# Ledger of designs, part 12: peptides against a protein of PDB entry 2V3S

Target 1, 95 residues: chain A of PDB entry 2V3S
Amino acid sequence: PISLVLRLRNSKKELNDIRFEFTPGRDTAEGVSQELISAGLVDGRDLVIVAANLQKIVEEPQSNRSVTFKLASGVEGSDIPDDGKLIGFAQLSIS

## One batch from the design tools (peptide; aimed at target 1 N16 I18 V32)

Design b2_p14_7 (made by RFdiffusion4)
Pose (drawn by RFdiffusion4):
Structure b2_p14_7 (pose): chain A 95 residues (1-95), chain P 14 residues (1-14)
Amino acid sequence: as target 1 above (95 residues)
Amino acid sequence: TRAEALAETGRRIN
């Protein structure tokens, strides 16, 4: 199992670290991304990008310690995207 | 379960 953190801003624009485990051979990037969406933790528009970056970090957790990516939900949403401030972006990291 | 823990976290932060 891999101990992972999804870091992104909540609806109040507060930064949060979401901790979760991923078990290779049991879990899939798409499945877990859907879990994040059903839990209301990730916007449904972000399924593809989150799944892609989850797959990237879980296939080589030795190489990819952190991946930062754009949110499809944040492309035009009142605040300009800013990767430094995790506005319109999110980050997956190994714990 | 993980799904339950994620749902609790979703309720707490949003």

Design b2_p14_7_s1 (made by RFdiffusion4, then SolubleMPNN; from b2_p14_7, 7 letters changed)
Fold by OpenDDE base, seed 2:
Structure b2_p14_7_s1 (fold): chain B 95 residues (1-95), chain A 14 residues (1-14)
Amino acid sequence: as target 1 above (95 residues)
Amino acid sequence: SRAERLRALGKQIN
């Protein structure tokens, strides 16, 4: 399996790392993304973007060691999105 | 479930 870390800010705006495994042929990007949402770790509005980037990293884990992407949930927030600070952005990386 | 494991594996870094 592929060991991944999802880095994003929680409801208190604190940066968290979420560790999980992805098994090609058993897991799907959308399915795992839905589980992240069900766990309360990802906003439901971010299903599409999380799934897309999870698919990107697992299809070529050797070349895509890290991907950073804008969250749909961050656009409506009061804070200005910032990819460097992961405000309104999340990051997936190979563990 | 994986959802439960995901919650447990969350780590605050700041």
Scores: peptide ipSAE 0.196, ipTM 0.808, DockQ to the pose 0.370
OpenDDE base, seeds 1, 3, 4, 5: peptide ipSAE 0.186, 0.195, 0.194, 0.165; ipTM 0.797, 0.808, 0.805, 0.785

Design b2_p14_7_s2 (made by RFdiffusion4, then SolubleMPNN; from b2_p14_7, 7 letters changed)
Fold by OpenDDE base, seed 3:
Structure b2_p14_7_s2 (fold): chain B 95 residues (1-95), chain A 14 residues (1-14)
Amino acid sequence: as target 1 above (95 residues)
Amino acid sequence: SRAEKLKELGKKLN
């Protein structure tokens, strides 16, 4: 399986790393993303973007070591989105 | 479930 880390700010704006595995041929990007949402770790509004970027990283994990992407849930927030600070952005990386 | 494991493996960085 592929070992991944999702770096994302929680509701208190604190950075957290969420570690999980992805098994090609058994798992799907959308399925795992839904599990992240079910666990309360990802906002439901971010299903599409998380799934898209999870798919990107798992299809070529040797080349795509890290992907940073804009969250739909962060667009309307009070803080200005910033990919460097992961404000309104999340990051997936190979562990 | 994986969801339960995800919660357990979450780590605060700051």
Scores: peptide ipSAE 0.158, ipTM 0.790, DockQ to the pose 0.368
OpenDDE base, seeds 1, 2, 4, 5: peptide ipSAE 0.154, 0.155, 0.156, 0.156; ipTM 0.789, 0.790, 0.788, 0.791

Design b2_p14_7_s3 (made by RFdiffusion4, then SolubleMPNN; from b2_p14_7, 7 letters changed)
Fold by OpenDDE base, seed 3:
Structure b2_p14_7_s3 (fold): chain B 95 residues (1-95), chain A 14 residues (1-14)
Amino acid sequence: as target 1 above (95 residues)
Amino acid sequence: SRAERLKELGKKLN
């Protein structure tokens, strides 16, 4: 399996790393993204973008070591999106 | 479930 880390801010704006595994051929990007949402770790509005970027990283894990992407849930938030600070952005990386 | 495991594997960085 592929070992991954999802880094994003929680509801208190605190950075968190969420570790999980992805098994190609058994797991799907959308399925795992749904599980992240069900766990309350990802906003439901971010299903599409999380799934798309999870798919990107697992299809070429040796080349795509890290992917940072804008969250739909962060666009209309009070804070200005910032990829460097992961405000309104999340990051997937190979652990 | 994986969802339950995901909660347990969360790590606060700050």
Scores: peptide ipSAE 0.153, ipTM 0.782, DockQ to the pose 0.365
OpenDDE base, seeds 1, 2, 4, 5: peptide ipSAE 0.130, 0.150, 0.133, 0.134; ipTM 0.766, 0.778, 0.772, 0.773

Design b2_p14_7_s4 (made by RFdiffusion4, then SolubleMPNN; from b2_p14_7, 8 letters changed)
Fold by OpenDDE base, seed 5:
Structure b2_p14_7_s4 (fold): chain B 95 residues (1-95), chain A 14 residues (1-14)
Amino acid sequence: as target 1 above (95 residues)
Amino acid sequence: SRAEELKKLGEELN
């Protein structure tokens, strides 16, 4: 399986690393993204972007070691989105 | 399962 880390801020604006595995052929990007949402770790509005980037990283984990992407849920926030600080952004990386 | 583990983590982080 592919060991992944999803780094994003919780409701308290604290940055957390969420570790999970992805098994190609068994798991789907959308399915795992739904699990993250169901767990309350990802906002439901971010399904599309998380799934898209998860698919990207798992299709070529050797080349796509890390992907940072803008969250739909972060656009409406009071803080200005910042990919460097992962404000309104999340990051997926190979563990 | 992964889903259950993630759920527990979510409860801890939020």
Scores: peptide ipSAE 0.816, ipTM 0.970, DockQ to the pose 0.911
OpenDDE base, seeds 1, 2, 3, 4: peptide ipSAE 0.816, 0.816, 0.816, 0.816; ipTM 0.970, 0.970, 0.970, 0.970

Design b2_p14_8 (made by RFdiffusion4)
Pose (drawn by RFdiffusion4):
Structure b2_p14_8 (pose): chain A 95 residues (1-95), chain P 14 residues (1-14)
Amino acid sequence: as target 1 above (95 residues)
Amino acid sequence: PNELHFDRETLTYS
């Protein structure tokens, strides 16, 4: 199992670290991303990008300690995207 | 950043 953290801003624009485990051979990037969406933690528009970056970090958790990516939900949403401030971006990292 | 703990079985978090 891999201990992972998803860091992104909530609806109030507060930064949060979301902790979860991923078990290779049992879990899939798509499945866990759907779980994040059904839990209301990730916007449904972000399924593809989150799944892609989850797959990236779980295939080589030794290489990829952190991946930062754009949110499809944040492309035009009132605040300009800013990767430094995790606005319109999120980050997956190994705990 | 705040710490949150995701429960994947119940699809809830704290």

Design b2_p14_8_s1 (made by RFdiffusion4, then SolubleMPNN; from b2_p14_8, 5 letters changed)
Fold by OpenDDE base, seed 4:
Structure b2_p14_8_s1 (fold): chain B 95 residues (1-95), chain A 14 residues (1-14)
Amino acid sequence: as target 1 above (95 residues)
Amino acid sequence: AKILNFDRESLTYS
């Protein structure tokens, strides 16, 4: 399995690291993203973008060691998105 | 998939 870390801010603006495993051939990017949402770790509005970037990192983990992406849930917020501070952005990385 | 943990030591604030 691929060991991953999802770094993103929660509703309290706290930056959290969520560690999880992805097993190619058994797990799907969409399925795992749905699990993260069900666990309350990802906003449901971010299903598409999380799944897309999870797919990107797991299909070529040697080339894509880290990916940072804009969250749909952050666009309508009051805070100005900032990829450096992961405001309105999240980051997936290989553990 | 398996969600392993919530790394509290890596937590930061805005």
Scores: peptide ipSAE 0.178, ipTM 0.713, DockQ to the pose 0.127
OpenDDE base, seeds 1, 2, 3, 5: peptide ipSAE 0.162, 0.122, 0.163, 0.158; ipTM 0.704, 0.681, 0.701, 0.703

Design b2_p14_8_s2 (made by RFdiffusion4, then SolubleMPNN; from b2_p14_8, 6 letters changed)
Fold by OpenDDE base, seed 5:
Structure b2_p14_8_s2 (fold): chain B 95 residues (1-95), chain A 14 residues (1-14)
Amino acid sequence: as target 1 above (95 residues)
Amino acid sequence: AKVWNFDRETLSYS
């Protein structure tokens, strides 16, 4: 399996690293993204963007070691999005 | 950053 880390801020704006595994051929990007949402780790509005980037990283894990992407849930927030600080952004990386 | 381990079998984390 591929060991991954999802880095994002919680509702209190605290950075968290969520470690999880992905098995190619058995798991799907959308399925795992839905699990993250069900666990309350990802906002439901971010299903599409998380799944798209999870697919990107697992399809070519040797070249796509890290991907940072804008969250739909962060666009309408009070804080100005910032990819460097992961404000309104999340990051997926190979562990 | 605080590190969590997500258990996909139970949909829980610790």
Scores: peptide ipSAE 0.815, ipTM 0.965, DockQ to the pose 0.910
OpenDDE base, seeds 1, 2, 3, 4: peptide ipSAE 0.815, 0.815, 0.815, 0.815; ipTM 0.965, 0.965, 0.965, 0.964

Design b2_p14_8_s3 (made by RFdiffusion4, then SolubleMPNN; from b2_p14_8, 6 letters changed)
Fold by OpenDDE base, seed 1:
Structure b2_p14_8_s3 (fold): chain B 95 residues (1-95), chain A 14 residues (1-14)
Amino acid sequence: as target 1 above (95 residues)
Amino acid sequence: AKVVNFDRESLTYS
């Protein structure tokens, strides 16, 4: 399996590194994203963007070691999105 | 950053 880390801020705006595994051929990007949402680790509004980037990284994990993307849940917030601070952004990387 | 280990195999579905 591929060992991944999803770095994003929790409800307290604290950075969390969510470690999880993905097995190509058994898991799907959408399915795993739904599991992250069900576990309360990802906002449901971010299903599409998380799944898209998870798919990207697992397709070529050697080339795509890290991807940073804007969260839909962050757009409507009061905080100004900032990819460097991961405000309204998340980062998915190979562990 | 705080490390959170997400054990996907612990989840059950119906």
Scores: peptide ipSAE 0.610, ipTM 0.843, DockQ to the pose 0.419
OpenDDE base, seeds 2, 3, 4, 5: peptide ipSAE 0.608, 0.604, 0.608, 0.609; ipTM 0.841, 0.838, 0.841, 0.841

Design b2_p14_8_s4 (made by RFdiffusion4, then SolubleMPNN; from b2_p14_8, 5 letters changed)
Fold by OpenDDE base, seed 4:
Structure b2_p14_8_s4 (fold): chain B 95 residues (1-95), chain A 14 residues (1-14)
Amino acid sequence: as target 1 above (95 residues)
Amino acid sequence: ANVWNFDRESLTYS
């Protein structure tokens, strides 16, 4: 399996690294993303963007070592989105 | 950053 880390901020604006595994041919990007949402680790509004970027990284894990993407859940908040600080953004990376 | 291990196999679906 591919070992991944999803880095994003919680409701207290603290950075969390969520480690999980993905097995190509058994798992799907959308399925795993839905599991993350069901576990309360990802906002449901972010299903599409998380799944898209998870798909991207698992397709070519050797070349796509890290991807940073804008969250739908972050656009309406009081904090201004910032990819460098992961405010309104999340990051997926290969362990 | 806080580190969490998400064990997907421990989930029960109903």
Scores: peptide ipSAE 0.515, ipTM 0.812, DockQ to the pose 0.450
OpenDDE base, seeds 1, 2, 3, 5: peptide ipSAE 0.504, 0.511, 0.503, 0.501; ipTM 0.818, 0.812, 0.818, 0.819

## One batch from the design tools (peptide; aimed at target 1 F20 E21 F22 D27)

Design b2_p15_1 (made by RFdiffusion4)
Pose (drawn by RFdiffusion4):
Structure b2_p15_1 (pose): chain A 95 residues (1-95), chain P 15 residues (1-15)
Amino acid sequence: as target 1 above (95 residues)
Amino acid sequence: SEIHFDRTNLSWHFL
């Protein structure tokens, strides 16, 4: 199992670290991304980008310690995207 | 803030 953190801003624009485990051979990037969406933790528009970056970090957790990516939900949503401030972006990291 | 994601129950809480 891999201990992972999804860091992104909530609806109030507060930064949060979401802790979860991923078990290779049991879980899939798509499945866990759907879980994040069904839990209301990730916007449904972000399924593809989150799944792609989850796959990236879980295939080589030794190489990829952190991946930062754009949110499809944040492309035009009142605040300009800013990767430094995790606005319109999120980050997956190894715990 | 820190959040635990309960994947079985599709819920979460603060740590």

Design b2_p15_1_s1 (made by RFdiffusion4, then SolubleMPNN; from b2_p15_1, 7 letters changed)
Fold by OpenDDE base, seed 2:
Structure b2_p15_1_s1 (fold): chain B 95 residues (1-95), chain A 15 residues (1-15)
Amino acid sequence: as target 1 above (95 residues)
Amino acid sequence: MEIEFDRENKSYREL
């Protein structure tokens, strides 16, 4: 399996590193994203963007070691989105 | 915070 880390801020604006595994041919990007949402680790509004970027990283893990993407849940937040600080953004990376 | 998500058990724990 591929060992991944999803880095994103929680409701208290603290960075969390969420470790999880993905097995190509068994798992789907959308399915795993739904599991993360069901566990309360990802906002449900971010299903599409998380799944899209998870698909990107697992299809070419050797080339796509890290991807940073804008969250739908962060667009209307009080803080200005900032990819460097992961405000309104999340990052997926190969562990 | 470091979190490990166990997909088999659909649970997570803080490391």
Scores: peptide ipSAE 0.830, ipTM 0.970, DockQ to the pose 0.838
OpenDDE base, seeds 1, 3, 4, 5: peptide ipSAE 0.830, 0.829, 0.829, 0.829; ipTM 0.970, 0.970, 0.970, 0.970

Design b2_p15_1_s2 (made by RFdiffusion4, then SolubleMPNN; from b2_p15_1, 7 letters changed)
Fold by OpenDDE base, seed 4:
Structure b2_p15_1_s2 (fold): chain B 95 residues (1-95), chain A 15 residues (1-15)
Amino acid sequence: as target 1 above (95 residues)
Amino acid sequence: MELRFDRENLSYSEL
């Protein structure tokens, strides 16, 4: 399995590193993303973007060691999105 | 925080 870390801020704007595994051929990016949402770790509005980037990283984990992406849940917030600070952005990386 | 996501139980725990 591929060991991943999803780094993103919670509702209190605290940065969390969420470790999980992904097994190609058994898991799907959409499925795992939905699981993260079900656990309350990802906002439901971010299903599409999380799944897309999860797919990107797991399809070529050797090349895509880290991907940072804009969250749909963050676009209408009061804070200005900032990929460096992961404000309105999340990051997936190979652990 | 550092969290481990338990996909089987759809839960998480602090590492």
Scores: peptide ipSAE 0.846, ipTM 0.972, DockQ to the pose 0.943
OpenDDE base, seeds 1, 2, 3, 5: peptide ipSAE 0.846, 0.846, 0.846, 0.846; ipTM 0.972, 0.972, 0.972, 0.972

Design b2_p15_1_s3 (made by RFdiffusion4, then SolubleMPNN; from b2_p15_1, 7 letters changed)
Fold by OpenDDE base, seed 5:
Structure b2_p15_1_s3 (fold): chain B 95 residues (1-95), chain A 15 residues (1-15)
Amino acid sequence: as target 1 above (95 residues)
Amino acid sequence: MEVKFDRENLSYSYL
């Protein structure tokens, strides 16, 4: 399996590194993204963007070591989105 | 903070 880390801020604006595994051929990007949402770790509005970027990183994990993407849920926040600070952005990386 | 996601149980724990 592929060991991944999803880095994003929680409701308290604290940066969390969420560790999980992905098994190609058994798991799907959308399925795992839905699991993250069900566990309360990802906002439901971010299903599409998380799934798209999860697919990107797992299709070529040797080349795509890290992907940073804008969250749909972050657009409505009071803070200005910032990819460097991961405000309104999240990052997926190979552990 | 480090979080381990348990996909089988759809739960998580802090490391």
Scores: peptide ipSAE 0.838, ipTM 0.971, DockQ to the pose 0.953
OpenDDE base, seeds 1, 2, 3, 4: peptide ipSAE 0.837, 0.837, 0.836, 0.838; ipTM 0.971, 0.971, 0.971, 0.971

Design b2_p15_1_s4 (made by RFdiffusion4, then SolubleMPNN; from b2_p15_1, 8 letters changed)
Fold by OpenDDE base, seed 1:
Structure b2_p15_1_s4 (fold): chain B 95 residues (1-95), chain A 15 residues (1-15)
Amino acid sequence: as target 1 above (95 residues)
Amino acid sequence: MEVFFDRENKSYSYL
């Protein structure tokens, strides 16, 4: 399996590194994203963007070691989006 | 904080 880390801020705006595994051929990007949402680790509004970027990284994990993307849940937040601080952004990377 | 998401058990724990 591929060991991944999803870095994003929780509801308290604290940065978390969420570690999880992905097995190509058994798992789907959307399925795993839904699991993360069901666990309360990802906002439901971010299903599409998380799944898209998870798919990207697992397609070629050797080439796509890290991807940073804008969250739908962060667009109308009180804080100004900032990819460097991962405000309104999340990052997926190979562990 | 580091969090491990156990997909098999659908649970998570802090490392």
Scores: peptide ipSAE 0.801, ipTM 0.963, DockQ to the pose 0.862
OpenDDE base, seeds 2, 3, 4, 5: peptide ipSAE 0.800, 0.800, 0.801, 0.800; ipTM 0.963, 0.964, 0.963, 0.963

Design b2_p15_2 (made by RFdiffusion4)
Pose (drawn by RFdiffusion4):
Formats: sequence, structure tokens, C-alpha cells
Structure b2_p15_2 (pose): chain A 95 residues (1-95), chain P 15 residues (1-15)
Amino acid sequence: as target 1 above (95 residues)
Amino acid sequence: GSVFTQEITESMKVV
């Protein structure tokens, strides 16, 4: 199992670290991304990009310690995207 | 399925 953290801002624009485990061979990037959406932790528009970056970090957790990516939900949403601030972006990392 | 290793509270919701 891989201990992972999804870091992103909540609806109040507060930064949060979401901690979860991923078990290769049992879990899939798409499945876990759907779990994040069904839990109301990730916007549904972000399924594809979150799944793609989850796959990237879980296939080589030795190489990819952190991946930062754009949110499809944050493309035009009142605040300009800013990867430094994690506005319109999120980050997956190994714990 | 994947397991959350923490309590998920309303303060963490995006949607």
C-alpha cells in the first residue's frame, strides 16, 4: 500500500491535506478518483486529470514523490489559477 | 476500495 496525500483548497478556499491509502493490484486510479468525487472532496469535472495524476504517482512512487496539476473546475472560476498557491491546482504526494 | 486514513469533515469539502 501507498500512503498518499491530496492537497487542495476546500469550498471556503482553505488549504487541506487529504490522507488516503492506495493498494496496487486492488485499487485503480479511476476508482479512487471516483471515490474522491462521491465523497465531495473533488469536483466531478476533475475526474480525468485527478485519475491521470493518481496513476502517475502510483506507478512509480519511488520516482514521483509529488505531482502538481491543473483542476478543470478552476479554469475560469473567479480566481485566476496559480500553481504556487494551489488555486485551480491540486497536488498529490507520497506521505 | 481506497481507505481514508483520517476523519473527513465538512471543513474539507469542495462540493

Design b2_p15_2_s1 (made by RFdiffusion4, then SolubleMPNN; from b2_p15_2, 5 letters changed)
Fold by OpenDDE base, seed 1:
Structure b2_p15_2_s1 (fold): chain B 95 residues (1-95), chain A 15 residues (1-15)
Amino acid sequence: as target 1 above (95 residues)
Amino acid sequence: GARFTQEITEDMRRV
């Protein structure tokens, strides 16, 4: 399995490293993204972008060691998006 | 075990 970290700020603006495994052929990017939402770890509005980037990283985990992407949920927030601080952005990386 | 494990690594709130 592929060991991944989703780095994402929670509602308290704390940066949460969420670690999980992804098994190609058994898991799907869409399915795991739904699990993240069901667990309250990802906003439902971010399903599409999380799934797309999860798919990207698991397709070529040796080449795509880290991907940072803009969250749909962050656009409407009061804080100014910042990819360096992961405000309105999330990061997927290989452990 | 649980699929997701979590760790808070940074806090944007001012101290």
Scores: peptide ipSAE 0.692, ipTM 0.887, DockQ to the pose 0.205
OpenDDE base, seeds 2, 3, 4, 5: peptide ipSAE 0.692, 0.691, 0.692, 0.692; ipTM 0.888, 0.886, 0.886, 0.887

Design b2_p15_2_s2 (made by RFdiffusion4, then SolubleMPNN; from b2_p15_2, 6 letters changed)
Fold by OpenDDE base, seed 5:
Structure b2_p15_2_s2 (fold): chain B 95 residues (1-95), chain A 15 residues (1-15)
Amino acid sequence: as target 1 above (95 residues)
Amino acid sequence: GARFTQEITPDMLRV
């Protein structure tokens, strides 16, 4: 399986590293993204973008060691989005 | 075990 880390801010604006495994052929990017949402770890509005980037990283885990992407849920926040600070952005990386 | 494990880091945005 592929060991992944999803890093994003929680409601207190703290960084949360969420670790999980992805098994190609058994798991799907859409399915795991839905699990993240069901667990309350990802905003439901971010299903599409999380799934797309999860698919990207698991397709080529050796070349895509890290992907950072804009969250749909972050555009309406009080803070200006910033990929470097992961404000309104999340990051998926290979462990 | 649970599929997801979490770790809150010390990095916090200043409000």
Scores: peptide ipSAE 0.637, ipTM 0.867, DockQ to the pose 0.211
OpenDDE base, seeds 1, 2, 3, 4: peptide ipSAE 0.635, 0.635, 0.636, 0.634; ipTM 0.866, 0.866, 0.866, 0.866

Design b2_p15_2_s3 (made by RFdiffusion4, then SolubleMPNN; from b2_p15_2, 6 letters changed)
Fold by OpenDDE base, seed 2:
Structure b2_p15_2_s3 (fold): chain B 95 residues (1-95), chain A 15 residues (1-15)
Amino acid sequence: as target 1 above (95 residues)
Amino acid sequence: GAKFTMEIKDSMKRV
């Protein structure tokens, strides 16, 4: 399995590392993303972008060690998006 | 379902 970390800020603006495993052939990017949303860890508006980037990192984990992407949920937020501080952005990385 | 573990890294809260 591939060990992954999703770094993401919660509603309290706390930055969290969410760790999980991904097994190709058993898990799907869409399915895991839906689980993250169901667990309240990811905003439902971010399903597409999270799934797309999760797919990207798991299909070539050796070349895609880390990917940072803009969240749909962060666009209309009160804070100005900032990829360095992960405001309105999230990051997936290989653990 | 999938298993997730969490670790708090930092906060933007101001004191």
Scores: peptide ipSAE 0.503, ipTM 0.858, DockQ to the pose 0.231
OpenDDE base, seeds 1, 3, 4, 5: peptide ipSAE 0.502, 0.502, 0.497, 0.496; ipTM 0.860, 0.858, 0.858, 0.852

Design b2_p15_2_s4 (made by RFdiffusion4, then SolubleMPNN; from b2_p15_2, 5 letters changed)
Fold by OpenDDE base, seed 2:
Structure b2_p15_2_s4 (fold): chain B 95 residues (1-95), chain A 15 residues (1-15)
Amino acid sequence: as target 1 above (95 residues)
Amino acid sequence: GARFTQEITDSMRLV
């Protein structure tokens, strides 16, 4: 399995490192993204972007060691998006 | 076990 970390801020603006395994052929990017949403760890509006980037990192983990992407849920937020501080952005990386 | 393991590593402070 591929060991991954999803880093994104929770509702308290705390940066949460979420570790999980992804098994190619058994798991799907969209399926795991749905699990993240069901667990309350990802906003439902971010399904598409999380799934797309999860797919990107698991299809070629050797070349995609880390990906940072803008969240749909962060666009309409009160804070200005900032990829360096992961405000309105999330990061997926290989553990 | 649970699929996801969580750890808070930073807090954002707004001024």
Scores: peptide ipSAE 0.671, ipTM 0.875, DockQ to the pose 0.206
OpenDDE base, seeds 1, 3, 4, 5: peptide ipSAE 0.671, 0.671, 0.670, 0.671; ipTM 0.875, 0.875, 0.875, 0.875

Design b2_p15_3 (made by RFdiffusion4)
Pose (drawn by RFdiffusion4):
Structure b2_p15_3 (pose): chain A 95 residues (1-95), chain P 15 residues (1-15)
Amino acid sequence: as target 1 above (95 residues)
Amino acid sequence: PLEIQFERNGKWRFL
């Protein structure tokens, strides 16, 4: 199992670290991304990008310690995207 | 940052 953290801002624009485990051979990037969405932790528009970056970090957790990516939900949403401030972006990392 | 445990299957909580 891989101990993972999804870091993104909540609806109040507060930064949060979401901790979860991923078990290769049992879980899939798409399945876990759907879980994040059904839990209300990730916007449904972000399924594809989150799944893609989850797959990236889980295939080589030795190489990819952190991946930062754009949110499709944050493309035009009142605040300009800013990867330094994780506005319109999120980050997956190994714990 | 706030700390959140994702308990999977649509469940989570604050730490």

Design b2_p15_3_s1 (made by RFdiffusion4, then SolubleMPNN; from b2_p15_3, 7 letters changed)
Fold by OpenDDE base, seed 1:
Structure b2_p15_3_s1 (fold): chain B 95 residues (1-95), chain A 15 residues (1-15)
Amino acid sequence: as target 1 above (95 residues)
Amino acid sequence: AKQIEFLGNGKWREL
């Protein structure tokens, strides 16, 4: 399996590193993203963007060591999005 | 950063 880390801020704006595994052929980007949402670790509004970037990184994990992407939930938030501070952004990386 | 391990099936734990 591919070991991944999803770094993003929780509802208290605290940075969390969420470690999880992805097994090609068994897991789907959409399915894993849905589970992260169901667990309360990802905002439901971010399903599409998380799934898209998860798919990207698992397609070529050796080449795509890290991807940072804008969250839909962050756009409508009160804080100004900042990819460096991961405000309104999340990061997926190979563990 | 706080370390969280996602265990699947909607379960996770703090490391």
Scores: peptide ipSAE 0.792, ipTM 0.965, DockQ to the pose 0.963
OpenDDE base, seeds 2, 3, 4, 5: peptide ipSAE 0.791, 0.791, 0.790, 0.792; ipTM 0.965, 0.965, 0.965, 0.965

Design b2_p15_3_s2 (made by RFdiffusion4, then SolubleMPNN; from b2_p15_3, 8 letters changed)
Fold by OpenDDE base, seed 2:
Structure b2_p15_3_s2 (fold): chain B 95 residues (1-95), chain A 15 residues (1-15)
Amino acid sequence: as target 1 above (95 residues)
Amino acid sequence: ARQILFLGNGKWKEL
């Protein structure tokens, strides 16, 4: 299995790291993303973008050690998105 | 169910 870390800010704007495994052939990017949403770790509005980037990193884990992407939930927020500070952005990386 | 861990205070804990 692939060990991943999702880094993103919570409702209090605090950066958090969330670790989980992904098993190719058994798990799907959309399925795991839905699990993260169900657990309250990801905003439901971000299903598409999280799934897309999770798919990207797991299909080529050797070349995609880290991916940073813009959250749909962040666009509607009051804070200006900033990929460097992960404001309105999240990051997936291979642990 | 999938094990999902949260990093807090330098330690990983299951959610």
Scores: peptide ipSAE 0.463, ipTM 0.895, DockQ to the pose 0.161
OpenDDE base, seeds 1, 3, 4, 5: peptide ipSAE 0.457, 0.459, 0.458, 0.455; ipTM 0.893, 0.893, 0.893, 0.893

